# Designs tried in a protein design run: peptides against a protein of PDB entry 5KEZ. Part 83

Target 1, 320 residues: chain A of PDB entry 5KEZ
Amino acid sequence: NVAIYNPFRPWWERYQPVSYKLCTRSGNEDEFRNMVTRCNNVGVRIYVDAVINHMCGNAVSAGTSSTCGSYFNPGSRDFPAVPYSGWDFNDGKCKTGSGDIENYNDATQVRDCRLTGLLDLALEKDYVRSKIAEYMNHLIDIGVAGFRLDASKHMWPGDIKAILDKLHNLNSNWFPAGSKPFIYQEVIDLGGEPIKSSDYFGNGRVTEFKYGAKLGTVIRKWNGEKMSYLKNWGEGWGFVPSDRALVFVDNHDNQRGHGAGGASILTFWDARLYKMAVGFMLAHPYGFTRVMSSYRWPRQFQNGNDVNDWVGPPNNNGVI

## One batch from the design tools (peptide; aimed at target 1 H154)

Design b2_p29_6_s4 (made by RFdiffusion4, then SolubleMPNN; from b2_p29_6, 13 letters changed)
Fold by OpenDDE base, seed 3:
Structure b2_p29_6_s4 (fold): chain B 320 residues (1-320), chain A 29 residues (1-29)
Amino acid sequence: as target 1 above (320 residues)
Amino acid sequence: SINEDYFYNKETKKIDGYLLRGYSRYSDF
């Protein structure tokens, strides 16, 4: 991915890929392979956050400022380490003036235009699908158990399906023969937009962002909400079917007060309430549960927003 | 309880729960 130095190595640089090489601030491919092996050997499975909707920001400077040293040129859509070229992006397909998503009520924009300037891959192309599948298959062969598909709302479900259809079975050294990768898709659906979580049920589980948002309001006792109202928690609250849901109290985005839940989201900063929420989540039989492991950072609020929301995990000069 | 105000904040450069992630229209190549 792109190495960002202003601000200094933010967490979100990881979501600006320039190649599918497995060398990052966390380590190299050999170290990753070693970790996966050691984890699998003790029954701990690895699920990779796969960033396949896009490459890096369109305005990032060209060069070799990347974690693996690969050259890239966002201006010309040149990512030779893959390789991708201008033919592999949706620039000509997006019809907005900026090239970015401007209206989330337009499903076509949401999927064909750039998410916050991130160069949008043309996932309708078999070439692009194949390159992504090769990346994911490499990980599968290493021994990962599945994937979180980042920014799934911004990909056409059919394109995702086409990629998934190219995937190998899981590594038989650790998984039963014929096992398929576990897929869960990050879809931010809090209602009010045309793209629905249900659009993606055919590909695997989906993130249920209503879970953390609503649970936060209940535990915070906002709007007269009571814990007793959780009696029909799950589908009774309008959430996706349990067998399609991946649930969580917070994630790295909404932990920082971003869109998918806002101020209702409980985090470790609200220690007591957060423990209540996580405890409830783990005890309740709805959905597949995910527990957040995060870190403290020096929050500084200005006009209600943390100006240090970019801060990544504790690191040694950018190396985790 | 959750409305569209959470999905976009121009002042804080947040869109749909995502940061702009270093995006700048005036960055040099």
Scores: peptide ipSAE 0.035, ipTM 0.619, DockQ to the pose 0.026
OpenDDE base, seeds 1, 2, 4, 5: peptide ipSAE 0.031, 0.033, 0.030, 0.030; ipTM 0.613, 0.617, 0.602, 0.609; seed 2 fails the geometry check

Design b2_p29_7 (made by RFdiffusion4)
Pose (drawn by RFdiffusion4):
Structure b2_p29_7 (pose): chain A 320 residues (1-320), chain P 29 residues (1-29)
Amino acid sequence: as target 1 above (320 residues)
Amino acid sequence: YLLDMMFHTYDQVIDAAYTTDADGFLVHP
């Protein structure tokens, strides 16, 4: 991923890919393989955050400011370490004047245009699908058990299916024969938009962002909500079917207060209420549960938004 | 349940595998 130095090494630089080499601030390929093997050998599975909708920002300076020193040039669309060229991006397919996503009532541009200027991969091309599949198969054979598909709302459900069609079964040393990767797709669907999370049920589960937003408001006793109203918690509140939901109280993004739910999201900063919300979630049968494990940063709210929400993991001059 | 550990080193994830009741870890490669 791009090594971003202003601001200094933000957590979200890892959502701007430069290549598919397994080489990051978290470690190299040997350390990654070692982790997956050791965890599988004690029965704990690894799920990978797959960033496949885009490469890095179109305005990022060319050069080798990358986590493995790989060269890249966003202006010329050259990512030779993969390789990707200008033919591999949606510049000619997007219809907005800016080339970015401008209107979320238009389901097409949400898919074909650049998300906040991030170079949008042409996922309809077999070559691009093959390069992504090669990356995910490398991970599957190492032994990962599934994937979080980042920014799934900005990918066509069919393109995702075409990529998943190319995946190996899970490593037969640890998983039964014919096992398939666990897929959960990040789609923020709070209603009122043309894209529905149900559009993605053919591919795997979806993140249910309504879950934590509603639970936070309820536990905080905001907006007239009471815990007694949780008697019919689940689909009764308009959530996706339980067998398609990945649920959580907060995630790495919205724990910073700017996300789906804003200030209502309970986090470790609100430890007393947070424990209660996590407890309710873990006790209730709805959904497959994910628990957050975080790091502290110097929060500094100005106008209800944290100007330090970009700060990366604890580090000494960028080394985690 | 799945534990979110994307912002951890791989060694820290390994350590967590021996110290938690988690069924799996979400990681960033």

Design b2_p29_7_s1 (made by RFdiffusion4, then SolubleMPNN; from b2_p29_7, 13 letters changed)
Fold by OpenDDE base, seed 4:
Structure b2_p29_7_s1 (fold): chain B 320 residues (1-320), chain A 29 residues (1-29)
Amino acid sequence: as target 1 above (320 residues)
Amino acid sequence: MILDVRFFTYEEVVELSETTDADGFLVFP
């Protein structure tokens, strides 16, 4: 991915890929392979956060400022380490004046235009699908168990399916022969927008962002809500079917007040309430549960917003 | 459905028990 130095190595640089090389601030491919092997040998499975909707930001300077030193040029859409070119992006398909998503009530913009300037891959193209599948298959062959698909809301479900149809079975050294990768898709659906979580049920599980948002409100006792209202928790609260849900109290985005859920989201900053919420989540049978492991950063609030929401994990001069 | 209530107040446990016990939760203070 791109190496950003202003601000200094933010967490979100990882979501701006310039190649599919397994070479980041967290380590190289050999180290990753070693970790996957050691984890699998003790029954711990690895699921990769796969960023396949886009490459890096349109405004990032060309050069070799990347975690593996690969050259890239956002201006010319040149990513030779893949390789991608100007033919592999939705520049000509997006109809907005800016090239970015301008209206989230327009599903076509949400999927065909740039998410906050991030170069939008033309996932309708078999070439692009194949390059992504090759990346994911390399990970499968290493021994990962599945994937979180980042920014799935911004991809057409059919394009995702086309990629998934190209995937190998899981590595038989650790998984039963014929096993398929576990897929869950990040889709923010709190209602009010045309894209629905149900559009993606055919590809795998989806994130249920209503879960953390509503649970936070209940635990905080906001808006007169009571824990006694949790009697019909799950589908009774309008959540997706349990067998399609990936549930969580917080994630890296809404932990910083962004994405979905707003101020109701409980985090480690509210230690007692957070433990209550996580405890309830783990006890309740609804959905597939995910527990967050995060870190502290020096928060600085200005006008209700943390100006340091960019701060990444503890590091040694950029190396994690 | 086992809920660890060590981080809950008594009032919160009572409120939660009125709901979760009916749904089969096991509450351990």
Scores: peptide ipSAE 0.282, ipTM 0.823, DockQ to the pose 0.026
OpenDDE base, seeds 1, 2, 3, 5: peptide ipSAE 0.078, 0.044, 0.131, 0.160; ipTM 0.706, 0.622, 0.794, 0.741

Design b2_p29_7_s2 (made by RFdiffusion4, then SolubleMPNN; from b2_p29_7, 11 letters changed)
Fold by OpenDDE base, seed 3:
Structure b2_p29_7_s2 (fold): chain B 320 residues (1-320), chain A 29 residues (1-29)
Amino acid sequence: as target 1 above (320 residues)
Amino acid sequence: MLLDVTFFTYEEVVELSYTTDADGFLVFP
């Protein structure tokens, strides 16, 4: 991914890929292989956060300022380490003035335009699908158990399916022969927008962002909510079917007040309430549970926003 | 599945008991 130095190595640089090389601040490919092997050997499975909707931001400076040193040029849409070129992006398809998503009520914009400047890949192209599949298959062959598909809302479900149809079975060294990768898709659907979580059920599980948002309101006793109202928690609260849901109290985005959930989201900053929520989540049968492991950072609120929400995990001069 | 109520107040546990209809230990299927 791109190496950002202003601010200094933010967490979100991770979501701006310039190649599919397994080389980041977290380590190189050999170290990753080693980790996956060691984890699998003790029954811990690895699921990769796969950023396949886009490459880096359109305004990032061209050059070799990347975690693996690969050259890239956002301006010309040149990512030779893949390789991608201008033919592999949706620039000509997006009809907004900025090239970015401007209206989330326009499903076409949401999927064909840039998410906050992130260069949007033309996932309709078999070439692009194949490059992504190659990346994911490489990970599968290493021994990962599945994937979180980042920014799935911004990809056409059919394009995702086409990629998934190209995937290998899981590595038989650790998984039963014929096993398929576990797929869960990050789809932010709190209602009110045309793109629905249900659009993606055919590809795998989806993130249920209503879960953390609503649980937060209940535990916080907002809006007259009572814990007794959790009697019909799950589908009874308008959530997706349990067998399609990946649930969580918070994630890295809404922990910082971004994405879905707003101020209702419980985080480790609210230690007692957070433990209550996580405990409830783990005890309740609804959905497939995910527990957040985060870190503290020096929060500085200005006008209701944390100006240090970019701060990444503890590091030594950029090295994690 | 059991819910650990270590971090719950008594009043909160009572509220949860109404959620699960459990008296004492909170158990989810």
Scores: peptide ipSAE 0.302, ipTM 0.830, DockQ to the pose 0.027
OpenDDE base, seeds 1, 2, 4, 5: peptide ipSAE 0.204, 0.009, 0.009, 0.014; ipTM 0.818, 0.505, 0.473, 0.488

Design b2_p29_7_s3 (made by RFdiffusion4, then SolubleMPNN; from b2_p29_7, 10 letters changed)
Fold by OpenDDE base, seed 2:
Structure b2_p29_7_s3 (fold): chain B 320 residues (1-320), chain A 29 residues (1-29)
Amino acid sequence: as target 1 above (320 residues)
Amino acid sequence: MLLDARFFTYEEVIEMSYTTDADGFLVFP
């Protein structure tokens, strides 16, 4: 991914790929392989956050400022380490003046335009699908158990399916022969927009962002919410079917007040309430659960916003 | 998994209509 130095190595640089090489601030491919092996050997499975909707931001300077040193040129859409070129992006499909998503009520914009300047891959192209599949298959062959598909809302479900159809079975050294990768898709659907979580059920599970948002409101006792309302927690609250849901109390985005849920989201900053929420989630049968492991950072609020919401995990001069 | 009912008030547990086991953990069906 791109190496950002202003601010200094923010967490979100990880979501701006310039190649599919497995070398980042977290380590190189050999170290990753070693980690996966060690985890699998003790029954801990690895799921990779796969960023396949886009490459880096269009405004990032060309060069070799990347975690693996690969050259890239956003201006010309040149990513030779893949390789991608201008033919592999949706610049011509996006009809907005800026080239970015401008209206989330336009599903075509949401999927064909750039997410906050991130160069949008043409996932309808078999070439692009194959490059992504090769990346994911490499991970599968290493021994990962599945994937979180980042920014799935911004990809056509059919394109995702086409990629998934190219995937190998899981590594038989640790998984039963014929096992398929576990897929869960990040789709922010709080209602009110045309893209629905149900559009993605055919590809795997979907993140249910209503879960953390509503649970936070209930536990905080906001807006007259009562614990008694949890009696029909799950589908009764308008959530997706349990067998399609991945649930969580918080994630890296909404810990920072972004993404979905806003101020209702419970985090480690609210220790007692957070433990209540996480405990409830783990005990309740609804959905497939995900527990967040995070870190403290020096929050500085200005006009209600944390100006340090970019701060990444503890590191040694940028190296994790 | 089990939820430690001690994180909730008695009234909240009752209102949720969940039962606790002998050790005070909420049991979900």
Scores: peptide ipSAE 0.277, ipTM 0.884, DockQ to the pose 0.026
OpenDDE base, seeds 1, 3, 4, 5: peptide ipSAE 0.156, 0.205, 0.141, 0.247; ipTM 0.814, 0.834, 0.816, 0.850

Design b2_p29_7_s4 (made by RFdiffusion4, then SolubleMPNN; from b2_p29_7, 11 letters changed)
Fold by OpenDDE base, seed 1:
Structure b2_p29_7_s4 (fold): chain B 320 residues (1-320), chain A 29 residues (1-29)
Amino acid sequence: as target 1 above (320 residues)
Amino acid sequence: MLLDVEFKTYEEVIELSETTDADGFLVFP
């Protein structure tokens, strides 16, 4: 991914890829392979957060300022480490003046335009699909069990399916023969927008963002809500079917007030209430549960916003 | 699975555990 120095190495630089090389501040490919092997050997499975909707921001300077030192040029859409060129992006398809998503009520913009300046890959192209599949298959062959598909809302479900159809079965050294990768898709659907979680059910599970948002309001006792109302928690609250739901109390985005849920989201900053929410989530049978493992950062609120919400995970190694 | 969820004091939970057929309780200090 790009190496961002202003602010200094933020968390979100990880979501700005310039190659599919397994070489980041988290480690190199050998270290990753070693971790996956050790985990698999004791029955712990690894699922990768796969950023396949886009490459880095269009405004990032060209050069080799990236993890693993790969050259890239956002201005010319040149990513030779893949390789991608200007033919592999949706610049000509997006019809907005800025090239960015301007209206989330326009599904075409949401999927064909740049998410906050991130160069949008032309996933309709078989070449692009194949490059992504090669990346994911490399991970599968290493021994990962599946994927979180980042920014799935911004990809056409059919394009996702086309990529998934190219994937190998899981590594038979650790998984039963014929096993398929576990897929869950990040889709923010709190209602009111044209793109629905149900659009993606055919590809795998979907994140249910209403879960953390609503649970937060209940646990906080907002608007007179009571825990007794959780008696019909799950589908009874209008959530997606349990077998399609990936549920969580918080994630890295809404922990910082981004994405969905707003101030209702419970986090480790509200320790007691958070433990209650997580405990309830783990006890309740609805959905596939994900527990957050995060970190503290020096929060600094200005006008109700944390100006340090960019701070990335702790890193004390010499790897760029 | 049907759940019955209420805010209760620790003492209330102890009392409830002795008088109900509930399978278990989540206690948050």
Scores: peptide ipSAE 0.032, ipTM 0.578, DockQ to the pose 0.024
OpenDDE base, seeds 2, 3, 4, 5: peptide ipSAE 0.007, 0.021, 0.010, 0.007; ipTM 0.391, 0.537, 0.455, 0.329; seed 5 fails the geometry check

Design b2_p29_8 (made by RFdiffusion4)
Pose (drawn by RFdiffusion4):
Structure b2_p29_8 (pose): chain A 320 residues (1-320), chain P 29 residues (1-29)
Amino acid sequence: as target 1 above (320 residues)
Amino acid sequence: SPEPGFVVSAGGTFGWAGATGFFEKQAKS
């Protein structure tokens, strides 16, 4: 991923890929393989956050400011370490004047245009689908059990299916024959938009962002909500079917207060209420549960938004 | 089918998932 130095090494630089080499601030390929093997050998699975909708920001300076020193040039669309060229992006397919996503009532541009200027991969091309599949198959053979598909709303459900069609079964040393990767797709669907999370049920589960937003408001006793109203918690509140939901109280994004749910999202900063919300979630049968494990940063709210929400993991001059 | 485990970044040993809301907020700004 791009090594971003202003601001200093933000957590979200990891969502701007430069290549598919397994080489990050978290470690190299040997350390990654070692981690997956050790965890599988004690029965704990690894799920990978797959960033496949885009490469890095179009305005990022060319050079080798990358976590493995790989060269890249966003202006010329050259990512030779993969390799990707200008033919591999949606510049000619997007219809907005800016080339970015401008209107979320238009389901097409949400898919074909650049998300906040991030170079949008042409996922309809077999070559691009193959390069992504090669990356995910490398992970599957190492032994990962599934994937979180980042920014799934900004990918066509069919393109996702075409990529998943190319995946190996899970490593037969640890998983039964014919096992398929667990897929959960990050789609923020709070209603009122043309894209529905149900559009993605053919590919795997989806993140149910309504879950934590509603639970936070209820536990905080905001907007007239009471815990007694949780008697019919689940699809009774308009959530996706339980067998398609990945649920959580907060995630790494919206724990920073800017996200789906804003200030209602309970986090470790609100430890007393947070424990209650996590407890309710873990006790209730709805969904497959994910628990957040975080790091502290110097929060500094100005106008209800944290100007330090970009701060990366604890580090000594960028070394985690 | 899912089993207990960690969500990680590819490469190395650990990671934190989630960012779409950040980028959608930036996009709408």

Design b2_p29_8_s1 (made by RFdiffusion4, then SolubleMPNN; from b2_p29_8, 14 letters changed)
Fold by OpenDDE base, seed 3:
Structure b2_p29_8_s1 (fold): chain B 320 residues (1-320), chain A 29 residues (1-29)
Amino acid sequence: as target 1 above (320 residues)
Amino acid sequence: EPQPGYFIWPGGTWGYPGATGFFERLSKA
């Protein structure tokens, strides 16, 4: 991915890929392989956050400022380490003036335009699908158990399916023969937009963002909400079917949320309430549960916004 | 010339334009 130094190595640089090389601030491919092996040998499975919707931001400077030293040029859409070129992006398909998503009520924009400037891959192309599948299959062969598909809302479900259909079975050294990778898709569906979580059920589980948001309002006792209302928690609250849901109290994104939208989310900053929420989640049978492990950073609020929400994990001069 | 964040981007309530109506969308769920 891109190595960003302004600000100094933010957490979100991980979501700006320039290659599919397994070479990051956390280590190289050999170290990753070693970790996966050691984890699998003790029954701990690894799921990779797969960033396959896009490459890095369009405004990032060209050069070799990347975690594995690969050259890239966002301006010309040149990613030779893959390789990708200008023909592999949706620039010509997106019709907005900015090239970014401008209207989330337009499903075509949401899927064909850039998410916050991130160069949008043309996933309709078999070439692009194959490059992504090769990346994911390499990880499967190493021994990972599955994937979180980042920004799934911004990919056509059929394109995702086409990629998933190219995937290998899991490594038989640790998994039963014929096992398929565990897939969960990040889809932010809170209602009111044309793209629905149900559009993605055929590909695997989906994130249920209503879970943390609603649970936060209940535990915070907002709007007269009571714990007793959790009697029909799950589908009774309008959530996706339990067998399609991946649930969580917070994630790395909404943990850094601000304003009216993010205020309901409980995090470790609200220790007592957060423990209540996590405890409830783990005790309740609805959905596949995910627990957040995070870190403290020097929060600095200006006009209601944390100007230091970019701060990444503890590191030694950029190396984790 | 700061680089844009992934989800939490400058000017975004939750990091993307569609997130500004989070509370309103939540109420419709």
Scores: peptide ipSAE 0.037, ipTM 0.692, DockQ to the pose 0.044
OpenDDE base, seeds 1, 2, 4, 5: peptide ipSAE 0.032, 0.035, 0.033, 0.034; ipTM 0.659, 0.679, 0.676, 0.688; seeds 1, 4 fail the geometry check

Design b2_p29_8_s2 (made by RFdiffusion4, then SolubleMPNN; from b2_p29_8, 13 letters changed)
Fold by OpenDDE base, seed 2:
Structure b2_p29_8_s2 (fold): chain B 320 residues (1-320), chain A 29 residues (1-29)
Amino acid sequence: as target 1 above (320 residues)
Amino acid sequence: EPGPGLFVWPGGTEGYFGATGFFERLSKE
């Protein structure tokens, strides 16, 4: 991915890929392979956060300032390490004046235009699908168990399906022969936009952002809500079917006041209530559970916003 | 260059708070 130095190596640089090479702040491919092997050998499975909707931001300067040293040129849409060119992006397909998503109530814009300037890949093209599949298959062959698909809301479900149909079975050294990768898709659906979580059920599980938001409200006893109301927790609260849901109390975005949930979201900053929420989630049968492992950072609020929300995990001069 | 989150509200911070406020007022089924 692109290396950002202002601010200094923020967490979000990881979501600006310039290649599919396994060289990042977390390590190189050999180290990753070693980690996957060691984890699999003790029954711990690895799921990769796959960024396949886009490449880096269109405003990033061209050059070799990337975690693996690969050259890239956002201005000309040139990513030779893949390789991608201008033919592999949706610049001509997006009809907005800016090239960015301008109206989230327009599903076509949400999927065909750039997310905050991030160069939007033309996932309708078999070439692009194949390059992504090759990346994911390489990971599968290394021994990963599945994937979180980043920014799935911004991809057409059919394009995702086309990529998934190209994927190998899991590595038989650790998984039963014929096993398929576990897929869950990041889709933020709070009911107010045209894109629905149900659009993606055919590809795998989806993130249920209503879970953490509503649970936080209940545990905080906001709006007169009571714990006793959790008797029909799950589908009874308007959540997606349990077998399609991946649930969580918080994630890295809403832990920083971003995305869905707002002030109701419980985090480690509210330790007592957070433990209650996580405990409840793990005890309740609804959905596939995900627990957040995070870190403290020096929060600095200005006008209600944390100006240090960019701070990444503990590192040694940028190396994790 | 500003750092993009994984989810960005069209209306910025005000849009975020407005949307979450509306969601939090939704009744359970």
Scores: peptide ipSAE 0.025, ipTM 0.589, DockQ to the pose 0.037
OpenDDE base, seeds 1, 3, 4, 5: peptide ipSAE 0.023, 0.024, 0.024, 0.025; ipTM 0.579, 0.599, 0.588, 0.602; seed 4 fails the geometry check

Design b2_p29_8_s3 (made by RFdiffusion4, then SolubleMPNN; from b2_p29_8, 13 letters changed)
Fold by OpenDDE base, seed 1:
Structure b2_p29_8_s3 (fold): chain B 320 residues (1-320), chain A 29 residues (1-29)
Amino acid sequence: as target 1 above (320 residues)
Amino acid sequence: DPMPGFFVWPGGTEGYFGSTGTFERLSKS
């Protein structure tokens, strides 16, 4: 991914790829392979947060300022380490003046235009699908068990399906022959927009953002809500079917007040209430559960916003 | 990725922010 130095190595640089090489501040490919092997050998499975909707921001300077040293040029849409060129992006399909998503009530913009300036890949092209599949298959062959598909809301479900159809079975060294990768898709659907979580049910599970938002409200006892109201928690609260839901109390975005959930989201900053929420989530049978493992950062609020919400995970090893 | 979307104000008011940052109230389901 791109190496951002202003601010200094933020968490979100990880979501701006310039290649599919496994070289990041988290480690290199050999280290990753070693970790996956060790985990699999003790029954711990790994899924990868796969960023396949886009490449880096259009405003990033060209050069080799990346975690694996690969050259890239956002201006010319040149990513030779893949390789991608100007033919592999949706610039011509997006009809907005800025090239960015301007109206989230327009599903075509949401899927064909740039998410906050991030160069949008033309996933309709078989070439692009194949390059992504090659990346994911490399990970499958290493021994991962599945994927979180980042920014799935911004990809056409059919394009996702086409990529998934190209995937190998899981590595038979650790998984039964014929096993398919576990897929869940990040889709923020709380109503009010044309894109629905149900559009993606055919590809795998979907994030249920109503879960953390509603649970936070209940645990905080906002609006007169009580714990006893959780008796019909799950589908009874209007959530997606349990077998399609991936649930969580918080994620890295809404932990920082971004995305979906707002002030209701419980985090480790509210330790007592957070433990209650996580405990409830783990005890209740609804959905596939994900527990957050995060870190502290020096929060600094100005006008209600944390100006240090960019701070990434602790890192002191000197690796780019 | 950070996206416009659902927001809950203190006190339980629910809504969402669009790409322009405008808050719109949602009807309680």
Scores: peptide ipSAE 0.020, ipTM 0.495, DockQ to the pose 0.036
OpenDDE base, seeds 2, 3, 4, 5: peptide ipSAE 0.020, 0.025, 0.019, 0.019; ipTM 0.362, 0.597, 0.492, 0.559; seed 3 fails the geometry check

